# Designs tried in a protein design run: peptides against a protein of PDB entry 4QMF. Part 55

Target 1, 175 residues: chain A of PDB entry 4QMF
Amino acid sequence: ESSFMTLFPKYRESYLKTIWNDVTRALDKHNIACVLDLVEGSMTVKTTRKTYDPAIILKARDLIKLLARSVPFPQAVKILQDDMACDVIKIGNFVTNKERFVKRRQRLVGPNGNTLKALELLTKCYILVQGNTVSAMGPFKGLKEVRRVVEDCMKNIHPIYHIKELMIKRELAKR

## One batch from the design tools (peptide; made by RFdiffusion4, then SolubleMPNN)

Design b2_p15_6_s4 (from b2_p15_6, 7 letters changed)
Fold by OpenDDE base, seed 1:
Structure b2_p15_6_s4 (fold): chain B 175 residues (1-175), chain A 15 residues (1-15)
Amino acid sequence: as target 1 above (175 residues)
Amino acid sequence: DELIKKAIEELEKEL
């Protein structure tokens, strides 16, 4: 049997309780078992004797990882699709100064979320900036671009430079 | 594309 466990922060408990039946139903279609442990604050996924595709457990692992990082269930469950990949980018270790961290993280979002929206459109990814992580879902090429922009932003390279570059590349590809 | 252009324009105003 293959099994994976992830811890989740206390502030996610209420939400996870409310959607756990939906998680169970989604995973049951693949004969993957799951457990929500409210005492430990963990989610577990595991293969069963009836699991047909052994590779689906890796997607189930990614599902609980995304849920732990505040991705809503209707979005996170899309990870079970064959064409969908994800990345969880840790951003909390690039800057020690809290104010500088908050400022650089805010640059990823931008005014009215416009920076983030532009990046989502250009990369064809879903992107969620939350706490010390950025969660992304989409094609592998797009995910690679997202990680570059996010990490460079935390290294004090403003996202606009990458967004402009991606825009130019997209226009050239249409010709 | 138009939405992207608008987002970039607004971003540039904040720089």
Scores: peptide ipSAE 0.048, ipTM 0.738, DockQ to the pose 0.659; fails the geometry check
Fold by OpenDDE base, seed 2:
Parts: C-alpha cells; sequence; structure tokens
Structure b2_p15_6_s4 (fold): chain B 175 residues (1-175), chain A 15 residues (1-15)
C-alpha cells in the first residue's frame, strides 16, 4: 500500500470542506481512499486492496498538491487524466526583497492577467499564480516552458520576451 | 500592454 499526505494552509479549509465529497467520488472511481484532516490541516490519499492501476496514486498525490495550492477542484481533478501533467513552481525564494518579489510576480500576471493568459495560450497550460507558488497543468512540453518563463521572470527576465519567442516558434512550427 | 493585448487577440483568432 502507498500513501501520500499534503499539508494545506488554514485559509483553504472552508473550500476543501465544500468540495471534499467531490474529491472522494473522483478518487473512488480508481479505488483510491482519501482523508481530510481538519485538525492537522492535511489531505491524505492511499491505495486500497482494490486499487487496480498502481500509477494512479501518483496522480492522486498531485491532485491534493494542486488543491493545497488553491487550484479549483474542477481544474485540479483533470490531473487524473492520463494526458495531463502538473507542476508546482516555488517562486518565493528567488528574491529576498518583498517589494521586488511582488513586482516580479505581478509582471508574470500582467495587466488584467493578460500576460498570464498569453502564456496559457502559447503553452496550452492552465496557470495559477498564488502566494509563493505557481501551479501549472498541461502537456509536459508546455509545463517545461512555463517553468522557464516563471523562473526567468523571478530572475528579472520580463515574460514578454518569452511570449515573443514562443509566438515565433509557433509560427515556425506551422510551416 | 498594448503589445500583449495584440498578441492575445492574434492568438485567440488562431485557436
Amino acid sequence: as target 1 above (175 residues)
Amino acid sequence: DELIKKAIEELEKEL
């Protein structure tokens, strides 16, 4: 038997309580058991004797990881699909200055979220910037691109540079 | 900002 546990911040508790029955139902289809511990502030997933696919537990692990990082359930549950991968990028340690951190994180989002939307379209990923992490879901190649752009942004490389590069690459791939 | 908006509009037309 395999099990994984993820801690979640207190501000997620109310939301997780509201969707936990849906989480349970989604995982039950794969005979994965799950537990929401409100005292500890944790989510646990575990295989059962009836779990058929041994790899699904890793996807269940990723599901609770995404939920802990503020990804909404209707999006996070897509991780259970075979063709879907995810990444949780820690951005909090790239910059020590709080103001500089906030400014660089805001550059990733851009005005009205337009920069982020452009990145999502170009990489075919879902991207959520929240707190000290960026959560992404999509094809592996797209996720690799997202991580590069996100980390470079925190290293003071403006996302617009990568957006232009990705646009050019996309046009070249159509030829 | 304007460049990004134009880029998004172009991308949305292609997708």
Scores: peptide ipSAE 0.043, ipTM 0.728, DockQ to the pose 0.083
Fold by OpenDDE base, seed 5:
Structure b2_p15_6_s4 (fold): chain B 175 residues (1-175), chain A 15 residues (1-15)
Amino acid sequence: as target 1 above (175 residues)
Amino acid sequence: DELIKKAIEELEKEL
């Protein structure tokens, strides 16, 4: 029997309580059991005797990981699809100065969210910037590109540079 | 900002 657990921050509790029945229903289709522990502040997923695909537990692990990082359920549940991968990029340890951290994190989003939207379109990923993490969902190639841009941004390389590079690469691939 | 906006508009037309 395989089991995975993740902790979630207190501010996420109210939302997780609201959607937990939907989580249960989605995982029941795969005979994966799940538990929300409000005392500990944890989510657990586990295989059962009726689980037919042992690999689905790894996707269930990813589901609760995404939910803990503020990804909304309608988006996070897509991780159960075979063609969908995810990444949770820790950004909080790149910069010691809080003001510099906030400034660099804001550059990922950009004015009116346009920088983030451009990156999502170019990589074919969903991207959520929240707290000390960036959550991404999409094809593996796109996720690799997202991680590069996000980490470089925290290292003071402006995202616009990578966006331009990705646009050029896309144009060249059409030829 | 304008460059990003134009880039997004072009990308949205292709998707």
Scores: peptide ipSAE 0.041, ipTM 0.724, DockQ to the pose 0.080
Fold by OpenDDE base, seed 3:
Structure b2_p15_6_s4 (fold): chain B 175 residues (1-175), chain A 15 residues (1-15)
Amino acid sequence: as target 1 above (175 residues)
Amino acid sequence: DELIKKAIEELEKEL
């Protein structure tokens, strides 16, 4: 049997408690067991003797990882679909200066979230910027593009340049 | 970042 555990921050506890029955129900469809430990502040997923697809445990691992990083359940649960992948991009180590970090992270979001929305549309991904990580869900090609844009942004390359490039590529693909 | 806002708005119209 395979098992995976992830820790979650204290501020996430209340939300996780409210949705845990839904997590259990979603994983039960795949015969994956799950445990929410409020003392340790952890989530665990496990295969059972009835687990048919051994690969689903890896998706369950990704589910709890996404939930720990503030992705809402209705979005995070989509990771259990075969055509859905995810990535958790660590952005906290690119810049030592806190103010510079905050400024570059804000560029990913942009005015009224428009930069992020444009990137989501172009990559066909869901993207959440939270704390020291960016969580993304979507096709592998889109995820690769998201990671490039996010990391380059933290390296002081503004997302607008990549967005323009992605728009051009999209137009070329329609022809 | 007003220029960026306008640029994104224009880009959104093309999407």
Scores: peptide ipSAE 0.043, ipTM 0.729, DockQ to the pose 0.138

Design b2_p15_7_s1 (from b2_p15_7, 5 letters changed)
Fold by OpenDDE base, seed 2:
Structure b2_p15_7_s1 (fold): chain B 175 residues (1-175), chain A 15 residues (1-15)
Amino acid sequence: as target 1 above (175 residues)
Amino acid sequence: DEELIKKAIEELEKE
């Protein structure tokens, strides 16, 4: 039997409590057990004797990982679908200066979230910028592109340059 | 940059 555990920050506790029954129900369909530990601040997923697909435990692992990083349940639960992958990109270590970090992180979002929306559309991914991580969900190819743009942004390459590149590639693919 | 992004989004949303 396989088991995975993830820690979540205290500010996430209230939300996780409210949706945990939904998490349980979603995982029960796959005979995956789950535990919310409010004392430790952890979520655990486990295979059971009735678990049919051994690979689903990895998706369950990803589910709790996404939930811990502030992804809403209605979006995070989509990770259980076969065609959906995810990535949690740590951005906190690229820049030591806090002000510079905040500025570069804001560039990912852009005015009114437009930069992020453009990136989501171009990569066909869901993207959430929160704290020291960027969570993304979508096709594997799209996720690779997201990671590149996010990391480059933290390295002081403006996302707009990548957006332009992705737009050009998209137009070329239509021909 | 903002204008370019807005235009890009508009174009993408039409698809």
Scores: peptide ipSAE 0.048, ipTM 0.739, DockQ to the pose 0.127
Fold by OpenDDE base, seed 5:
Structure b2_p15_7_s1 (fold): chain B 175 residues (1-175), chain A 15 residues (1-15)
Amino acid sequence: as target 1 above (175 residues)
Amino acid sequence: DEELIKKAIEELEKE
């Protein structure tokens, strides 16, 4: 029997309460049990005697990890699909100056969110920038590119550089 | 989608 737990911030409690029945139903299809602890502020997933695929518990772990970091349920639940992977990128420790951190984080989003949208399209990933974390979902190859762009941005390399690079690579791949 | 990327690049270059 395997189990995994993740903590979530207080501001996320109300949302998690509203969608927890949906989480339960989604995991029940795989005979994975789950618990929402409002006192501790934690989510737990665990295998049961009826769990057929032991690997699904790892995806359930990823599900609660994504939910804890503000990914909405309709998107996060896609992690249970075989072809879907995720990454949680911690960005809060790259820069000590708070103002510089905020500016670099905003650069990932860009005007009208277009920088982020471009990255999503080029990598075929879902990307959410929230707080000290960037959450991404998609193919492994795309996730690798997202992490590179995000970390480089926090290291003061503008995302436009990588966007142009990815566009060139895409054009070359079509030939 | 391709057009969106092009527009995004144009906007980013104006920064």
Scores: peptide ipSAE 0.095, ipTM 0.756, DockQ to the pose 0.733
Fold by OpenDDE base, seed 4:
Structure b2_p15_7_s1 (fold): chain B 175 residues (1-175), chain A 15 residues (1-15)
Amino acid sequence: as target 1 above (175 residues)
Amino acid sequence: DEELIKKAIEELEKE
């Protein structure tokens, strides 16, 4: 039997408690067991003897990973679908200066979240910028693009540059 | 930049 565990920050505890029954129900459909440990601050998923698809445990692993990084359950649970992939991009280690980090992270979101929305549309991904990570869900091709834009943003390449490039590429692909 | 993004979003939403 396979098991995976992820830690979550304390500020996430209240939310996870409220949605854990939904997590359990979603995973029960696949005969995956799960445990929320509030003392340790961890989530665990585990295969059972009734687990039919052995690959679903990897998706369950991704589910708890996404939940730990503040992705809402209604979005995170979509990871259990066969056609859905995810990526958790660590952005906190690209710059040491806190002010610079905050500014670059804000560029990724943009005014009124418009930059992020444009990126979501272009890549066909869901994207959440929270804390020191960016969580993304969608097709593999889109996820690769998201990671590039996110990391480059933290390297002081403005997202608008990539948005323009992605728009051009999209137009060319339709020809 | 903001205007460009807005136009981009509008264009993408039409598709």
Scores: peptide ipSAE 0.049, ipTM 0.737, DockQ to the pose 0.125
Fold by OpenDDE base, seed 1:
Structure b2_p15_7_s1 (fold): chain B 175 residues (1-175), chain A 15 residues (1-15)
Amino acid sequence: as target 1 above (175 residues)
Amino acid sequence: DEELIKKAIEELEKE
């Protein structure tokens, strides 16, 4: 049997309690067991003797990881699909100065979230900027691009540079 | 949506 556990922050508890029946139902379709421990503040997923696809446990692991990082359930549950991958990018360790961190993180979002929306469109990914992490879901190629843009942004390379490059590449691919 | 991307770029260039 395979089992994976992830901790979640206290502020996420209320939401997780609300959607946990939906999580259970989604995982039951794959005969994956799950447990929400409110005392420890953890989520656990486990294979059972009825689990047909042993690889699905890895997707279940990713599901609870995404949920712990504030991804809404209707989006996070898509990770169980065969064509969907995810990445959780830690951004909190690139700069020690809080103000600099906040400024660079805000650049990823941009005015009215337009920078983030542009990046989502160009990479065909879902992207959520929350706290010290950026969660992304989509095709592997797109995820690689997202990670590059996000990390470079935290290294003081403005996202506009990469967005322009991606736009040029997209235009060329249409021809 | 190419239009959305173009608008986003325009806004980013104003920064």
Scores: peptide ipSAE 0.119, ipTM 0.776, DockQ to the pose 0.790

Design b2_p15_7_s2 (from b2_p15_7, 6 letters changed)
Fold by OpenDDE base, seed 2:
Structure b2_p15_7_s2 (fold): chain B 175 residues (1-175), chain A 15 residues (1-15)
Amino acid sequence: as target 1 above (175 residues)
Amino acid sequence: DDELIERAIEELEKE
């Protein structure tokens, strides 16, 4: 039997307690057991004797990973679908200067979140910028593009450059 | 830059 554990920050505890019954119900459909440990601040998923698909445990692992990084449950639970993948991109270590980090992270979001929205539409991904991570959910090709844009942004390449490129590629694909 | 992004969003939402 396989198990995976993910730690979550203290500020996430209240929310996780609220939605944990929903998590349990979603995983029960696949005969995956789960445990919320409030003392340790961890989530655990485990296969059981009744688990039919051994690969679903990996999706369950991804689910708790996403939840730990502030992805809302209604969005995170979509990871259990066969056609959905995810990526958690660590952005906190690209820049040592805090002010520079904040500025570059803000560029990903843009005014009124419009830059991020454009990226979501172009890549067909859900994207959440939170703290020192960017969480993304969607098709593999889209996720690769998101990672490139996010990492390049932290390396001082403005997202607009990539948005233009993606727009051009999209137009070419229609022809 | 902001106008470009807004235009892009508008175009993408129409599709």
Scores: peptide ipSAE 0.278, ipTM 0.864, DockQ to the pose 0.125
Fold by OpenDDE base, seed 1:
Structure b2_p15_7_s2 (fold): chain B 175 residues (1-175), chain A 15 residues (1-15)
Amino acid sequence: as target 1 above (175 residues)
Amino acid sequence: DDELIERAIEELEKE
């Protein structure tokens, strides 16, 4: 039997309580058990003797990881699909200066969220910038591109550089 | 370059 646990911040508690029945139902389809511990502030997923696909537990692990990082349930639950992968990119350690951190993080989002939206469309990924992490869901190739752009942004390479490159590559691929 | 981003979004949303 396999089990995975993820801690979540206090500000997520109310939301997680609200959607936990939906989490349980989604995982029950795969005979994966789950527990929400409000005292510890943790989510746990575990295989049961009825679990048919042992690999689904890894997707369940990813589900609770995404939920802990503020991804909404209707989006996060898509990780249980075979064609969906995810990545949680830690961005808080690239810059020690808080103001510089906030500035670079804001560059990922851009005016009215347009930079982020462009990146989502180009990579065919869902991307959520929250706190010290960026959560992404989508095809593996797209996720690799997202991680590169996000990390480079925190290293003071503006996302527009990568967006231009991705646009050029896209145009070339259409021919 | 906000204009580039806006154009990119417009083109990509048409697909």
Scores: peptide ipSAE 0.275, ipTM 0.865, DockQ to the pose 0.122; fails the geometry check
Fold by OpenDDE base, seed 3:
Structure b2_p15_7_s2 (fold): chain B 175 residues (1-175), chain A 15 residues (1-15)
Amino acid sequence: as target 1 above (175 residues)
Amino acid sequence: DDELIERAIEELEKE
């Protein structure tokens, strides 16, 4: 039997408590057990003897990883679908200067969140910028593009450059 | 650049 555990920050505890019954119900459909440990501040998922698909435990692992990084449950639970993948991109190590970090992170979001919205539409991904990570959910091809844009942004390449390129590629694909 | 993004969103949402 396989087991995976992830830690979550204290500020996430209240929310996780409120949705944990929903997490349990979603995982029960796949015969995956789960535990919320409020003392340690951890979530655990485990296969059982009744788990039919051994690979589902990896998706359950991803579920708790996403939840720990502030992805809301109605979105995070979609990771259990066969055609859905995810990525958690660490952005905190690209820049040493805090102000520069904040500015570059803000570029990913853009005015009124429009930059991020455009990127989501072009990649067919859900994207959440939170703290030192960017969480993304979608097809593998889209996730690859998201990671490229996010990392390049932290390396001082403005997202608009990639958005323009993605728009051109999309137009060419329609022909 | 902001105008381009807004137009892009509009076009993408129409599909």
Scores: peptide ipSAE 0.267, ipTM 0.862, DockQ to the pose 0.122; fails the geometry check
Fold by OpenDDE base, seed 5:
Structure b2_p15_7_s2 (fold): chain B 175 residues (1-175), chain A 15 residues (1-15)
Amino acid sequence: as target 1 above (175 residues)
Amino acid sequence: DDELIERAIEELEKE
């Protein structure tokens, strides 16, 4: 049997309680058991004797990881699909100055969220910027590009540079 | 910069 656990911050407790029945139902379809521990502040997923696909436990692990980092359930549950991957990018360690961190993180989002929207469209990924992490879901190639843009942004390379590059590459690929 | 992003979004949404 395989088991995975993730901790979640206290401010997520109320939301996780609200959607946990939906989590349970989604995982039951794959005979994966799950536990929400409100005392410890943890989520656990585990295989059972009825689990048919041993690989699904890894997707269940990713599900609780995404939920812990503020990804809403209707989006996070898509990780159980075969063609869907995810990445959680830690951005809090790139800059020591808090004000500089906030400014660079805001550049990922941009005015009216348009920078982020452009990145999502170009990479075919869902992207959520929250706290000290960026969560992304999509194809592996898209996720690789997202990580590059996010990390470079925290290293003071403006996302617009990468957006322009991705647009050019897209046009060239159509020819 | 904002104009470039807006144009990019418009082109991408049409696909």
Scores: peptide ipSAE 0.276, ipTM 0.866, DockQ to the pose 0.123; fails the geometry check

Design b2_p15_7_s3 (from b2_p15_7, 7 letters changed)
Fold by OpenDDE base, seed 3:
Structure b2_p15_7_s3 (fold): chain B 175 residues (1-175), chain A 15 residues (1-15)
Amino acid sequence: as target 1 above (175 residues)
Amino acid sequence: DDKIIEEAIKELEKE
């Protein structure tokens, strides 16, 4: 049997408690067991003797990872679908200066979140910028593009340049 | 730059 555990920050406890029955129900469909430990502040997923697909445990692992990083359940649970992948991009180590970090992180979001929305549409991904990480869900090709844009942004390359490039590529693909 | 993003969103939402 395979088991995976992830820790979550205290501020997520209330939310996780409210949705945990839904998590359990979703994983039960795949015969994956799960445990929410409020004392330790952890989530655990486990295969059972009835688990049919051994690979589903890896998706369950990703589910709890996404939940720990503030992804809402209705979005995070989509990771259990075969055509859905995810990536958690660590952005906290690119810049030592806190002010520079905040400014570059804000560029990913943009005014009224429009930069992020454009990137989501172009890559066909869900993207959440939270703390020192960016969580993304979508097709592998899209995820690769998201990671490139995010990392380059933290390296002081404005996302607009990538968005323009992606727009051009999209137009060419329609022809 | 903001205008470019807004226009991009409009085009993408039409599809």
Scores: peptide ipSAE 0.266, ipTM 0.869, DockQ to the pose 0.123; fails the geometry check
Fold by OpenDDE base, seed 1:
Structure b2_p15_7_s3 (fold): chain B 175 residues (1-175), chain A 15 residues (1-15)
Amino acid sequence: as target 1 above (175 residues)
Amino acid sequence: DDKIIEEAIKELEKE
């Protein structure tokens, strides 16, 4: 029997309570059990005797990880699909200065979220910048690109340089 | 830089 648990911050409690029945229903289709512990502030997923595909537990693990990092359920639940992968990128440890951190994180988003939107379109990924993490969902190739851009941004390489590169590569691929 | 991003979005959304 396989089981995974993740902690979630207090500010997510209200939301998680409201969607937990939906989480349960989604996982029941795969005979994966789940528990929301409001006292500990944790989510748990586990295989059951009826679990047919043992690998689905890893996707369930990713589901609760994404939910803990503020990804909305309608998006997070897509991780259960075979063609969908995810990545949670920790960005809080690249810079010690808070103001510098905030500035570099804001560069990922850009004015009106346009930088992030461009990156999402180019990589075919969903990307959420929240707190000290960036959550991404999509094809594996796209996720690798997202991680590169995100980490480089925190290392003071502006995302625009990568976006230009990706645009050029895209244009060349159309020929 | 902002203009480049905006143009990129427009191009990508046309697909």
Scores: peptide ipSAE 0.264, ipTM 0.868, DockQ to the pose 0.124; fails the geometry check
Fold by OpenDDE base, seed 2:
Structure b2_p15_7_s3 (fold): chain B 175 residues (1-175), chain A 15 residues (1-15)
Amino acid sequence: as target 1 above (175 residues)
Amino acid sequence: DDKIIEEAIKELEKE
């Protein structure tokens, strides 16, 4: 038997309580058990004797990881699909200055979220910037690109540079 | 920069 546990911040508690029945139902389809511990502030997933696919527990692990990082359930649950991967990128330690951190994080999002939207479209990923992490879901190649752009942004490389590059690559691929 | 991004989005949404 395999089990994984993820802690979640207090501000997520109310939301997680509201969707936990849906989480349970989604995981039950794969005979994965789950527990929401409100005292500890944790989510746990574990295989059972009836778990058929041993790999699904890893996806369940990713599910609770995404939920802990503020990804909405309707999006996060897609991780259980075979063709879906995810990445949680820690961005909080790239810059020590708080103001600089906020500015660089804002560059990733851009005005009205347009920079992020462009990046999502180019990489075919879902991307959520929240707190000190960026959560992404999509194809593996797209996720690699997202991580590069996100980390470079925190290293003071403006996302527009990568967006232009990705646009060029996209056009070349059509030829 | 904003115009570039807006144009990029416009082009990408056509697909």
Scores: peptide ipSAE 0.231, ipTM 0.856, DockQ to the pose 0.125; fails the geometry check
Fold by OpenDDE base, seed 5:
Structure b2_p15_7_s3 (fold): chain B 175 residues (1-175), chain A 15 residues (1-15)
Amino acid sequence: as target 1 above (175 residues)
Amino acid sequence: DDKIIEEAIKELEKE
């Protein structure tokens, strides 16, 4: 029997309580059991005797990981699909100065969220910037590109540089 | 910089 547990911050509790029945229903289709522990502040997923696909537990692990990082359920549940991967990028340790951290994190989003939108379109990924993490969902190649842009941004390389590069690569691929 | 991003979005949304 395989089991995985993820802790979540207190501010996420109310939302998780609201959607937990939906989580349970989604995982029941795969005979994966789940538990929400409000005292500990944790989510647990585990295989059962009726689990047919042992690999699905790894996707269930990813599901609770995404939910803990503020990804909404309708998006997070897509991780259970075979063609969907995810990444949780820790950005809080790149910069010591909090003000500098906030400024660089904001650059990922950009005016009206357009920088982030452009990156999502170019990589074919969903991207959520929240707190000290960036959560992404999509194809593996796209996720690799997202991580590169996000980490470089925290290292003071502006996302526009990568967006221009990706646009050029896209044009070349059409030829 | 903002104009570049906006143009990129417009092009990408055509797909």
Scores: peptide ipSAE 0.276, ipTM 0.874, DockQ to the pose 0.123

